# Peptides against a protein of PDB entry 3ZOQ, part 162

Target 1, 223 residues: chain A of PDB entry 3ZOQ
Amino acid sequence: QLLQDSWWNQLKEEFEKPYYQELREMLKREYAEQTIYPDSRDIFNALHYTSYDDVKVVILGQDPYHGPGQAQGLSFSVKPGVKQPPSLKNIFLELQQDIGCSIPNHGSLVSWAKQGVLLLNTVLTVRRGQANSHKGKGWERLTDRIIDVLSERERPVIFILWGRHAQMKKERIDTSKHFIIESTHPSPFSARNGFFGSRPFSRANAYLEKMGEAPIDWCIKDL

## One batch from the design tools (peptide; made by RFdiffusion4, then SolubleMPNN)

Design b2_p25_6_s3 (from b2_p25_6, 13 letters changed)
Fold by OpenDDE base, seed 1:
Parts: C-alpha cells; structure tokens; sequence
Structure b2_p25_6_s3 (fold): chain B 223 residues (1-223), chain A 25 residues (1-25)
C-alpha cells in the first residue's frame, strides 16, 4: 500500500486541474523541442527531499538556473562540480559572517533540504539560456498552493524571503502562526543593500529553538 | 530526433509518476 505522503494529500487536487494539465502538455513539448532545466526527473526535488510534515524553513527562489548542469530542482542550489553562481557565493559569504561556516567547495544545498529546508522556486523549469521563459505557464499556481498549504499548517514554518519577488508571497502567509525573515536579494546587484548582515541562518535557528525544534546545521561539508 | 523527443516525453512522464509514487508512499 502506498502510504499517503503528506505532499500528495495536500496537492493531489491541483494535478487534476485544467491549468496543470495544460502545463504538463506544454512541458512535454518543451522538453521534446528545447533544452529544458532541470532534468525532468529533478523538477520536484524540493518536494522529494523535504516532505510537507518535515518542512521547517522555506527559501523561495524565482526559477531554475538556465545553464548546463546547474539546476537540480532546488532553489539557489547547483550540482556538485558546477561553479557557484554569484548569488550563491553571496549566500555562503553571509553564512560565514552569520554563523562562522566555511565556504564549501561546491554549491549543493541538498544537506539543507534533507534537514527540512524547502528550497522552492516559484517556477520549476526554464529553457536553456532563457531566464523566466516558463513564467506564467502554470507553475506559479501550483507553487502558490504549496505556500498556501504550508501557511494553513498548524506547526509553524519559517519563510526566508529574499528580494521583492519572494516578498510578494508574504500576503499568502499567516504571520500569526509563521515567521518571516526578509531582506534584499543575495544578487550582487542587491546584496549590499540589506542581504549582507541580515543573518537569516542564525535568525531561523533562533526561531526553531524557540519552537522546541532542532536547529538546522547550515554548515556545508566539502565533497 | 523523433527518438530523443519520445525519450524526453517518457522521462517527463516517468518523473511525474515518480512524484506521484514518492508523494503517495
């Protein structure tokens, strides 16, 4: 018997809706005709690594990296052996300044995902070299529902909202139950305007401790 | 190629089925 996974129970109705069927048909064409990232098997890695019940922290991204071998279905994360993108480098710089972690020799955030950090992009696919190419195709409706069902959860969640795009989702979050950590985006264009010194990692752990939960080990070991 | 297109369609279908199975398990 397939055990009812916590995410399936929350999302099963979305997969039957016309918008998702249209998205699915679009994706079939896109993967057939274009180079799409991440790999089709990796699209839902954020949900695979972090169950609905195990979510402690959410980090919202926009859409996947659009370069070869980069995206692995986790926001801001890149596969091992891939050069760290500028935003990810700044995330690790803040991590070092916040809690003293060494900068890892890779960019994989899988260790965070396995600890209950939902690394969710609002759009889950992209064409090679074409940022936001799958914007407005249906992903946002599904990922809005993911935020909604987390907001409805009794057990509190910590939402880390970097930059205006992620912060637009704040209206969907019940701030009477859930915690929000906001700053400017880690992008080189915005990091010095509030991301650096925002200390999102220590602040997230402080909330977890207040909730009686185990903190996240944010420090990433070298591979 | 037509073969690559079918493979990619199958991979997408498999990924959706894997999601369903993983999320239902």
Amino acid sequence: as target 1 above (223 residues)
Amino acid sequence: SAEKEEEEKEDLKEAEEELKNALAT
Scores: peptide ipSAE 0.012, ipTM 0.434, DockQ to the pose 0.018; fails the geometry check
Fold by OpenDDE base, seed 2:
Structure b2_p25_6_s3 (fold): chain B 223 residues (1-223), chain A 25 residues (1-25)
Amino acid sequence: as target 1 above (223 residues)
Amino acid sequence: SAEKEEEEKEDLKEAEEELKNALAT
């Protein structure tokens, strides 16, 4: 990876901006005064596991799971030993029907992240038991910039946009260079309305193959 | 506790530094 193509080089200007400094100060107070998820060390796990140049696929989430021990800093992913949330269960059901993968005994998507699947939430922190509690605090501006710099990249990216919230980011994606896979959200409230049978995994791999890239091994091994 | 607050602030700073170090090399 070239230094100029690193996440730091892509995002360093954002970290110097007032909005991010305000976000940082807010987060310091929140972590001090409240139970915040994920662990502060895990906030940027999506960027840690998947470099700017290694991004092949982006899966957008909204915000982290707000229950104890759940959030792993990766969209839809949960730490090993944590019960799979309903949306994640539906993701694995679609994975099984799409490409024949077994349902794993855990909910960690780290193996996808390590293969170039950027598991990005638009908001990277949450208060315990309070979904969207850190909405509108500055994360969306940073994560919009992450989408922008990926959209500006010459090497194509596949964006998987489940549900309306993720699909609102479509306007930031140069569809002349990048591919978009859209469906309803994997949530039990929406999965039957188009997520099931959408085959996002095989479709993503088909695009990767067309680009001459190695497909993602979406199958997750048991722990 | 004040100790936990300091630890969490340090952890946040460490996470940012780790990001910088990991992604700048």
Scores: peptide ipSAE 0.018, ipTM 0.434, DockQ to the pose 0.018
Fold by OpenDDE base, seed 5:
Structure b2_p25_6_s3 (fold): chain B 223 residues (1-223), chain A 25 residues (1-25)
Amino acid sequence: as target 1 above (223 residues)
Amino acid sequence: SAEKEEEEKEDLKEAEEELKNALAT
């Protein structure tokens, strides 16, 4: 997939590296031989919806949902008409408690992405029914570079790091320039241990306003 | 990650409940 935005200038060197060439060849085989999610056209949706220059907030996920029709190339997000996964339900519960948004009748976070919320998974593809099946295949190196180039940006970014996996990326973030919001993961197993009541949405907006940036409209309209 | 694994377990439980509900209706 070709990037046609400000990300190309930041990532072009990565695409020429052997690791990415190997990843690309692996993905060609995977998509030809197996059911892979998301659709190959949707792999880079996070970068398509949110340009490098337009990033205000980053929300890190691990890898795509591995069920039919779920993944759409955005962390935590599901296509319209797909049942909201438990973690996403908890995200919307916290959204409601934090800033009073209604729970949407769908799980698409595209409206966030279009406002500058980079919904990035660390691994961008998965085999059907096989969570983390594309872990350690090269995606993490690319997505680490995405975090790095954002960390190097002079214009501040807010990183929302839910759970341990996302928090492991904190070492790559220049906290002298960028703001980090950390809590437990929205998963039902961990949400009650700190995610609920963490108020990441209002905190992100308060920081954006302090920086003279327009806040995110986190409320999602029904379809 | 443990968090992802727990999410998958909950997804499975929800799927099982949906199946149960579908069979009950």
Scores: peptide ipSAE 0.029, ipTM 0.609, DockQ to the pose 0.081
Fold by OpenDDE base, seed 3:
Structure b2_p25_6_s3 (fold): chain B 223 residues (1-223), chain A 25 residues (1-25)
Amino acid sequence: as target 1 above (223 residues)
Amino acid sequence: SAEKEEEEKEDLKEAEEELKNALAT
């Protein structure tokens, strides 16, 4: 890889493929006909905040929050002023137990993204009130390519894979170069079965330190 | 409305162009 590879250089060929053109046309209809989240300008926020070269950690989600004002183009993250969803609350509880961070008064994970935590959903859009409504429409092929180009990168990446959906992507990750942290999902339905006590934050930082990289400041300041 | 549909299409196109510009630099 080049010293300053951009996401565009890694993904430009995907954007020219028929599947992505079909996805784009679908999205134009969806945004025109109904309420879609996130805002169209926020769809690629994960790539905007974290360049290809700056990725240190990847946290995979499924699809955006489907409630008003929630999704901001980052997995698990919600806009400031939005009530923290149950899974995000559990993420912050584990963060507190793992490394002693205070529970923030908001749910924005932008501070992680700016430090090299790629907060990627496998599907990047959703209809209001309809979870997984854009599943199987082409996003998965693009986001698989994102995982592939990161897996091909010489500089190691840490993949945090919460739950079975994220763990299905493990087959695309070269485990000879990259590190994987796996647990159950932070959802209230699964968190007590292995997410709590999994200590993903301290483990990620331990890998970063071993690689000679700066650790992530996982603690989120109040707004 | 037709105006809203065109606005949303333009917003999506703008977002894609912004992505191209932001990620290419």
Scores: peptide ipSAE 0.016, ipTM 0.433, DockQ to the pose 0.017

Design b2_p25_6_s4 (from b2_p25_6, 16 letters changed)
Fold by OpenDDE base, seed 1:
Structure b2_p25_6_s4 (fold): chain B 223 residues (1-223), chain A 25 residues (1-25)
Amino acid sequence: as target 1 above (223 residues)
Amino acid sequence: SEEEKKEEEEDLKKAKEELENAKKT
């Protein structure tokens, strides 16, 4: 996929590296032989919706949803008409408690992405029904580079790190420039241990205001 | 810890599998 200029300038060298060529060849085989999510044209949707320069907030996920029609290339997000996954439901519950937003009738976070919320998974593809099936195939190196180039950016970024997997990326973030919001994961297994009441949305907006930036409209309209 | 990270990854995997199973039933 062709990236927009802002991301291309940051990532072009990665695409020439052997690891990415191997990943690309692997993905060609996987998409030809198996059902892979998201659709190949949607793999880089996080970068398509949010330019390098427009990133205000980063929300890290692990890997795409592995069910039919779910993944749309954005962390935690599902296509309209798809049942909200448990973690996403908890995200919306926290959103309601934090800033009073209504629970949307869909699970698309595209409105956040369009406002500068980079919804990045660390692994960008998955086999149908096989969570983490593309772990360790090269995506992590590319997505680490995405974090690195954002960390190197002069204009501050807010990183929302839910759970230990995302928090492991904190070492790559220059905390002298960038802000970190950490809590337990929104998963039903961990949400009650610190995600609920963490108020990541109001905290993110408070940082944006301190930086003189427009806050995110986190409230999602019904479709 | 790395053990705790693995547990969280497995919990997330289970949650995704449960979601997929809920669609099939």
Scores: peptide ipSAE 0.032, ipTM 0.624, DockQ to the pose 0.134
Fold by OpenDDE base, seed 3:
Structure b2_p25_6_s4 (fold): chain B 223 residues (1-223), chain A 25 residues (1-25)
Amino acid sequence: as target 1 above (223 residues)
Amino acid sequence: SEEEKKEEEEDLKKAKEELENAKKT
């Protein structure tokens, strides 16, 4: 996929490295032989919607949803008309309790992405019905570089790290410049252990205001 | 820790599997 110039300038060296060439060849075979999500044109949607310069907030996910029509290249987000996954439902419940937003009738987080919320998965593809099937194939090295170049940026970023997998990336973040919001994962298995009541949305906006930046409008309108 | 990472991966996997199963029924 073609990236925006701001991301291309940060990542161009990665695309020439052997690991990424091997990943690309693997993906060509996978998309030809298997049902892979998201659509190949949507793999880099997080970077398409949110330029390197426009990133205000990062929300890390693990890998895409593996069901038909779900994944749209954004962490936690689903295409309109798709039933909201349990974790996403809990995200909207916390959003309602935190800042009073209504629960939307869809699960698309594109409105967040357009405002500078980078919805990044650490692994950007998955086989149908096989969670983590593309783990350890090279995506993690690229997405680590995405975190690194954001950490190196002088203008501060807010990292929202839900759950242990995302929190493992904390070591890559320069906390002298950047802000971190941590809680348990919104999954039904962990949400009651600290995600609910963590108020990540109001806390993120409080940091943005302190930085002199416009807050995120987290409320999602019905379609 | 690596153990914490594995636990979170399994929880996330289970949540996704539950969603997929609910869609099929």
Scores: peptide ipSAE 0.035, ipTM 0.632, DockQ to the pose 0.106
Fold by OpenDDE base, seed 4:
Structure b2_p25_6_s4 (fold): chain B 223 residues (1-223), chain A 25 residues (1-25)
Amino acid sequence: as target 1 above (223 residues)
Amino acid sequence: SEEEKKEEEEDLKKAKEELENAKKT
């Protein structure tokens, strides 16, 4: 898949590297032999909806949802008509408690992406029914580079790092320029240990306002 | 820590698997 946005200038060198070519060949086999999520056209939706220059906030996920019709190339997001996963339900519960948004009747976070929220998974593909099946295949190297080029950007970024997997990326972020919002993961297994009450949405908007940027409208309308 | 990371990864994996199983029933 080719990027036709400001990301191409940042990532073109990665696409020429052997690791990415090997990843592409692996993906060609996987998509031919297995059911892979998201759709191959949706793999880079996070970069498609949010250009390099338009990134205001980054929310890191691990890998796509592995159930039918769920993944849409955005971290934590599910296609309309799909039952909200437990972590996403907890995200909306925190959103309601933080800034008073109603819980939407769908799980699509596309409205956030369009406002400059980069919904990036560290691994961008998965086999049906097999969580982390594409871990360690080359995606992490590309997504690390995405974090690096954002960290190198002069215009500040807000990184929302839920859980330890995302927080491990903090070492790649220049905290002299960029803001970090950390808590436990929104998963039912960890949300009560610090995610609930962390108020990431109001905190992100407070940083944006301090920088003279328009805040994110985090409230999601029903479809 | 690496242990905490591993626990989180397993918890997330489990949550996704539970979600998939709930859709099958």
Scores: peptide ipSAE 0.036, ipTM 0.634, DockQ to the pose 0.083
Fold by OpenDDE base, seed 5:
Structure b2_p25_6_s4 (fold): chain B 223 residues (1-223), chain A 25 residues (1-25)
Amino acid sequence: as target 1 above (223 residues)
Amino acid sequence: SEEEKKEEEEDLKKAKEELENAKKT
């Protein structure tokens, strides 16, 4: 896929590296031989919706949803008409309790992405029905570089790190320039242990305001 | 720890599998 110029300038060197060429060749085979999610044109949707310069907030996910029609290239997000996953339901419950937003009738977070919320998974593809099937294939090296170039940026970024997998990226973030919001994961297995009541949305907006930036409109309209 | 990371990865996996199963019904 063609990236926006701002991301291309930051990542062009990665795309020339052997690991990424091997990843690309692997993906070509996988998409030809298996059902892979998201659609190949949607793999880089997080970077398409949010330019490097427009990133205000980063929300890290692990890998795409592995069910039919779910993944849309954005962490935690599902296509309209798709039943909201349990973790996403909990995200919306926290959103309601934090800042009073209504629960939307869909699970698309595209409105956040368009406002500068980078909805990045660490792994950008998955086989149908096989969670983490593309772990360790090269995506993590690229997405680590995405975190690195954001950390190197002078303009501050807010990183929302839900759960341990996301929190492992904290070592790559220059906390002298950037802000981190940490809690347990929104999963039903962990949400009650610190995600609920963590108020990540109001906290993110409070940091944006302190930076002199426009806050995110986190409230999602019904479709 | 690496063990705690694996537990959280498995929890996320289970949540995704539960969702997939709920769609098949």
Scores: peptide ipSAE 0.030, ipTM 0.644, DockQ to the pose 0.107

Design b2_p25_7_s1 (from b2_p25_7, 13 letters changed)
Fold by OpenDDE base, seed 3:
Structure b2_p25_7_s1 (fold): chain B 223 residues (1-223), chain A 25 residues (1-25)
Amino acid sequence: as target 1 above (223 residues)
Amino acid sequence: SYQEELKKLEEKEKELFEELEKEEE
């Protein structure tokens, strides 16, 4: 039968390791002394919205948006009322061309997360205005473990890997069990080199259907 | 259940970030 473990059961050993303890101490100092995003209560929103067993699709990001009010603990997603960042705009453009969804009037991807799309950044925090400021501080080791335990899961997962950073994680994924969708990054600097026309949403749903799973409703309603 | 285990995880996180949560609220 399928594994029914929670994220806590999958990750509890990591939380006891020195690297994570050091990361937590660092974060305590950072949140106290700097403006850090997302809100500390939102750091693990990806895991909160999508249980280990409910993961159908994984979309990997790098680190959170570093502007005020943007990051909500989900890769590429922004809080309602926040202007859509360029990469997210391109994601919605591809969504429209791929499966006909309208462009939503907000940038929240929570509806995806609730359907089993794990919107995971490899680094889960950032200093205001300082992209990648928390790179190499321990998050990557934890998020690598998240990828590992999903790769080890018997029930298949679809990994959407946009750009080189995400694609570096492919070596951790058992491609004999899991499906990979790769393209260039949705960034304006790379989207026209392969992201546009890659049709990741319809392809993901095609894999889900092959697995006997319900497809994702990728279309996002206006708020 | 997953919900119960997730609650345990959240409680552990709250213990680690208790001071931060108080400041943000």
Scores: peptide ipSAE 0.007, ipTM 0.373, DockQ to the pose 0.016
Fold by OpenDDE base, seed 1:
Structure b2_p25_7_s1 (fold): chain B 223 residues (1-223), chain A 25 residues (1-25)
Amino acid sequence: as target 1 above (223 residues)
Amino acid sequence: SYQEELKKLEEKEKELFEELEKEEE
């Protein structure tokens, strides 16, 4: 059952802090002067789809896709109709090999989010065509707080940490209480070095079942 | 409820981009 601690209750103090106000002003300028992704209304989609108490699994990404129409505020996810980026293709390949899911004809991971998979990027905006352009502007502090409040939650969470960037967040996670699934990144540059065969989906569900939780239906239906 | 609190968050998001919303209106 959902507790009184919503995302707002967990994060409201952050929004009043100077760093976030500075981030806000930066974003105002960026969205006014540049093409920024995702759409401003989609920035917090990860929190919109998955409440604080409903989080079962966290999948950390770096920053949003920087191409037109791609980012939808969820890590690794792309809007329907957008071709699957290489990393996402590899995610689906591993999904198929891990638990037998068919490769979907789209790249939207909204179905995961609705089941309690927090698809969180550490940086939540990006300038068109400029990867990591909003790195170090304040998002990381907010998303660190998101990780922190989840780590502090009594009900265990499963953190899927692909690649070194995500794995650097492990120090913020109480690994005595929460479960960590680590591998190399699904990127074509690293997937064959450990991501393929890591079976994160079945492993996550195994932990959920051990906890008495309903497993995630990772299989994504075609649209 | 979560939905009510989420709405508050959405309001903050709107405030974040208030100038853009004015342009879209």
Scores: peptide ipSAE 0.007, ipTM 0.336, DockQ to the pose 0.016
Fold by OpenDDE base, seed 2:
Structure b2_p25_7_s1 (fold): chain B 223 residues (1-223), chain A 25 residues (1-25)
Amino acid sequence: as target 1 above (223 residues)
Amino acid sequence: SYQEELKKLEEKEKELFEELEKEEE
């Protein structure tokens, strides 16, 4: 019952399982034969930037952006120099209205990740121009395990669940220990139906403060 | 450290890829 700190300790058993081996084989073929995003070295950036113990907040996405140069292994985030996608623009609009942050001139959320915001997609790769092309290939089982081990963690986590897809993961979260912030998705199609005005950033910080933890500096500096 | 554990994870993943590639040959 001793929980280890590192992602390796939490997930090492998954990497040895047949499903993950099959996923790896699929990915080898995909990266060889197709244009796959993100870059293979960036697939696990969410885990690279945010350790298991350092996770304060989780923001769940579906799968990576499928356009050239966009995905950087973090949910909703785009590489510097890339135009902000509509959903991300709406995230920044809500951020501005919620806590007064300026809208940054880029779309990188790395600063959030470094502060303990796990920017996790449920599927970690995608074919160029083909949204959800790697759905059902094994990523969901791994990322479900990520949610599970966080749910099992003694120190509370705040899960921000935008839209129905993310909210389906609520059943895996022990709400007796952890906090959930739910709203509609930030996409233009749904943002005005509940995302705008949901104030997820101030609410997350309020939970952190109640737990005696340092709040997230959600404001992103220009590059 | 966390960085060391991440490197360990990456190495294990690399080994997995290499092992699987050998099996396909």
Scores: peptide ipSAE 0.009, ipTM 0.366, DockQ to the pose 0.013; fails the geometry check
Fold by OpenDDE base, seed 4:
Structure b2_p25_7_s1 (fold): chain B 223 residues (1-223), chain A 25 residues (1-25)
Amino acid sequence: as target 1 above (223 residues)
Amino acid sequence: SYQEELKKLEEKEKELFEELEKEEE
């Protein structure tokens, strides 16, 4: 499981830094002593599915789902056969209302990733049943660098920032060059306060068309 | 060269992930 060449070119310096080495040592202990999600082979799936050059849209999450079989290394996404979490259900409800897509019978967003939607969590691992257990351990520094190098890219990127945690990253984005779509989080606690009706999918495609890029096919087929 | 450096880094990452996979088993 190697990162694509385009990401290596952008991130190679980070992997030699002490913070990343310490993070890797921490992860070795955690995976040995506890159940950690996602599987270690899936940690960088967002970068595996979407190269640096192919990124069209970024959707930021916080950290992986912490239940068995859920996390697959993509923000908000769950493996096929897993019950859709409440936030993901709301994402699909907005998708249906925004552009008329049917609600899929699974929660995998891999089809988005393959089209250039970087589904990036700011923290890439979690202990079973312990949300945010790997917060502040080094992932945020790496994922900040990912945002930085995308912000520095000449070809514009669309950043979808749901909720305050994601919106805190706006300060790292050159908003004179890149496009921002902001709303409340899709969580049941916040979705009715602005997420529903925000139409992020049609708005993202409108920006892509303006740039002369192919739009994203956001509709997800049943498995 | 850049390609040589990249290959070295890729090998290093591969080794690290292989270690993590062994610990998960």
Scores: peptide ipSAE 0.010, ipTM 0.395, DockQ to the pose 0.015

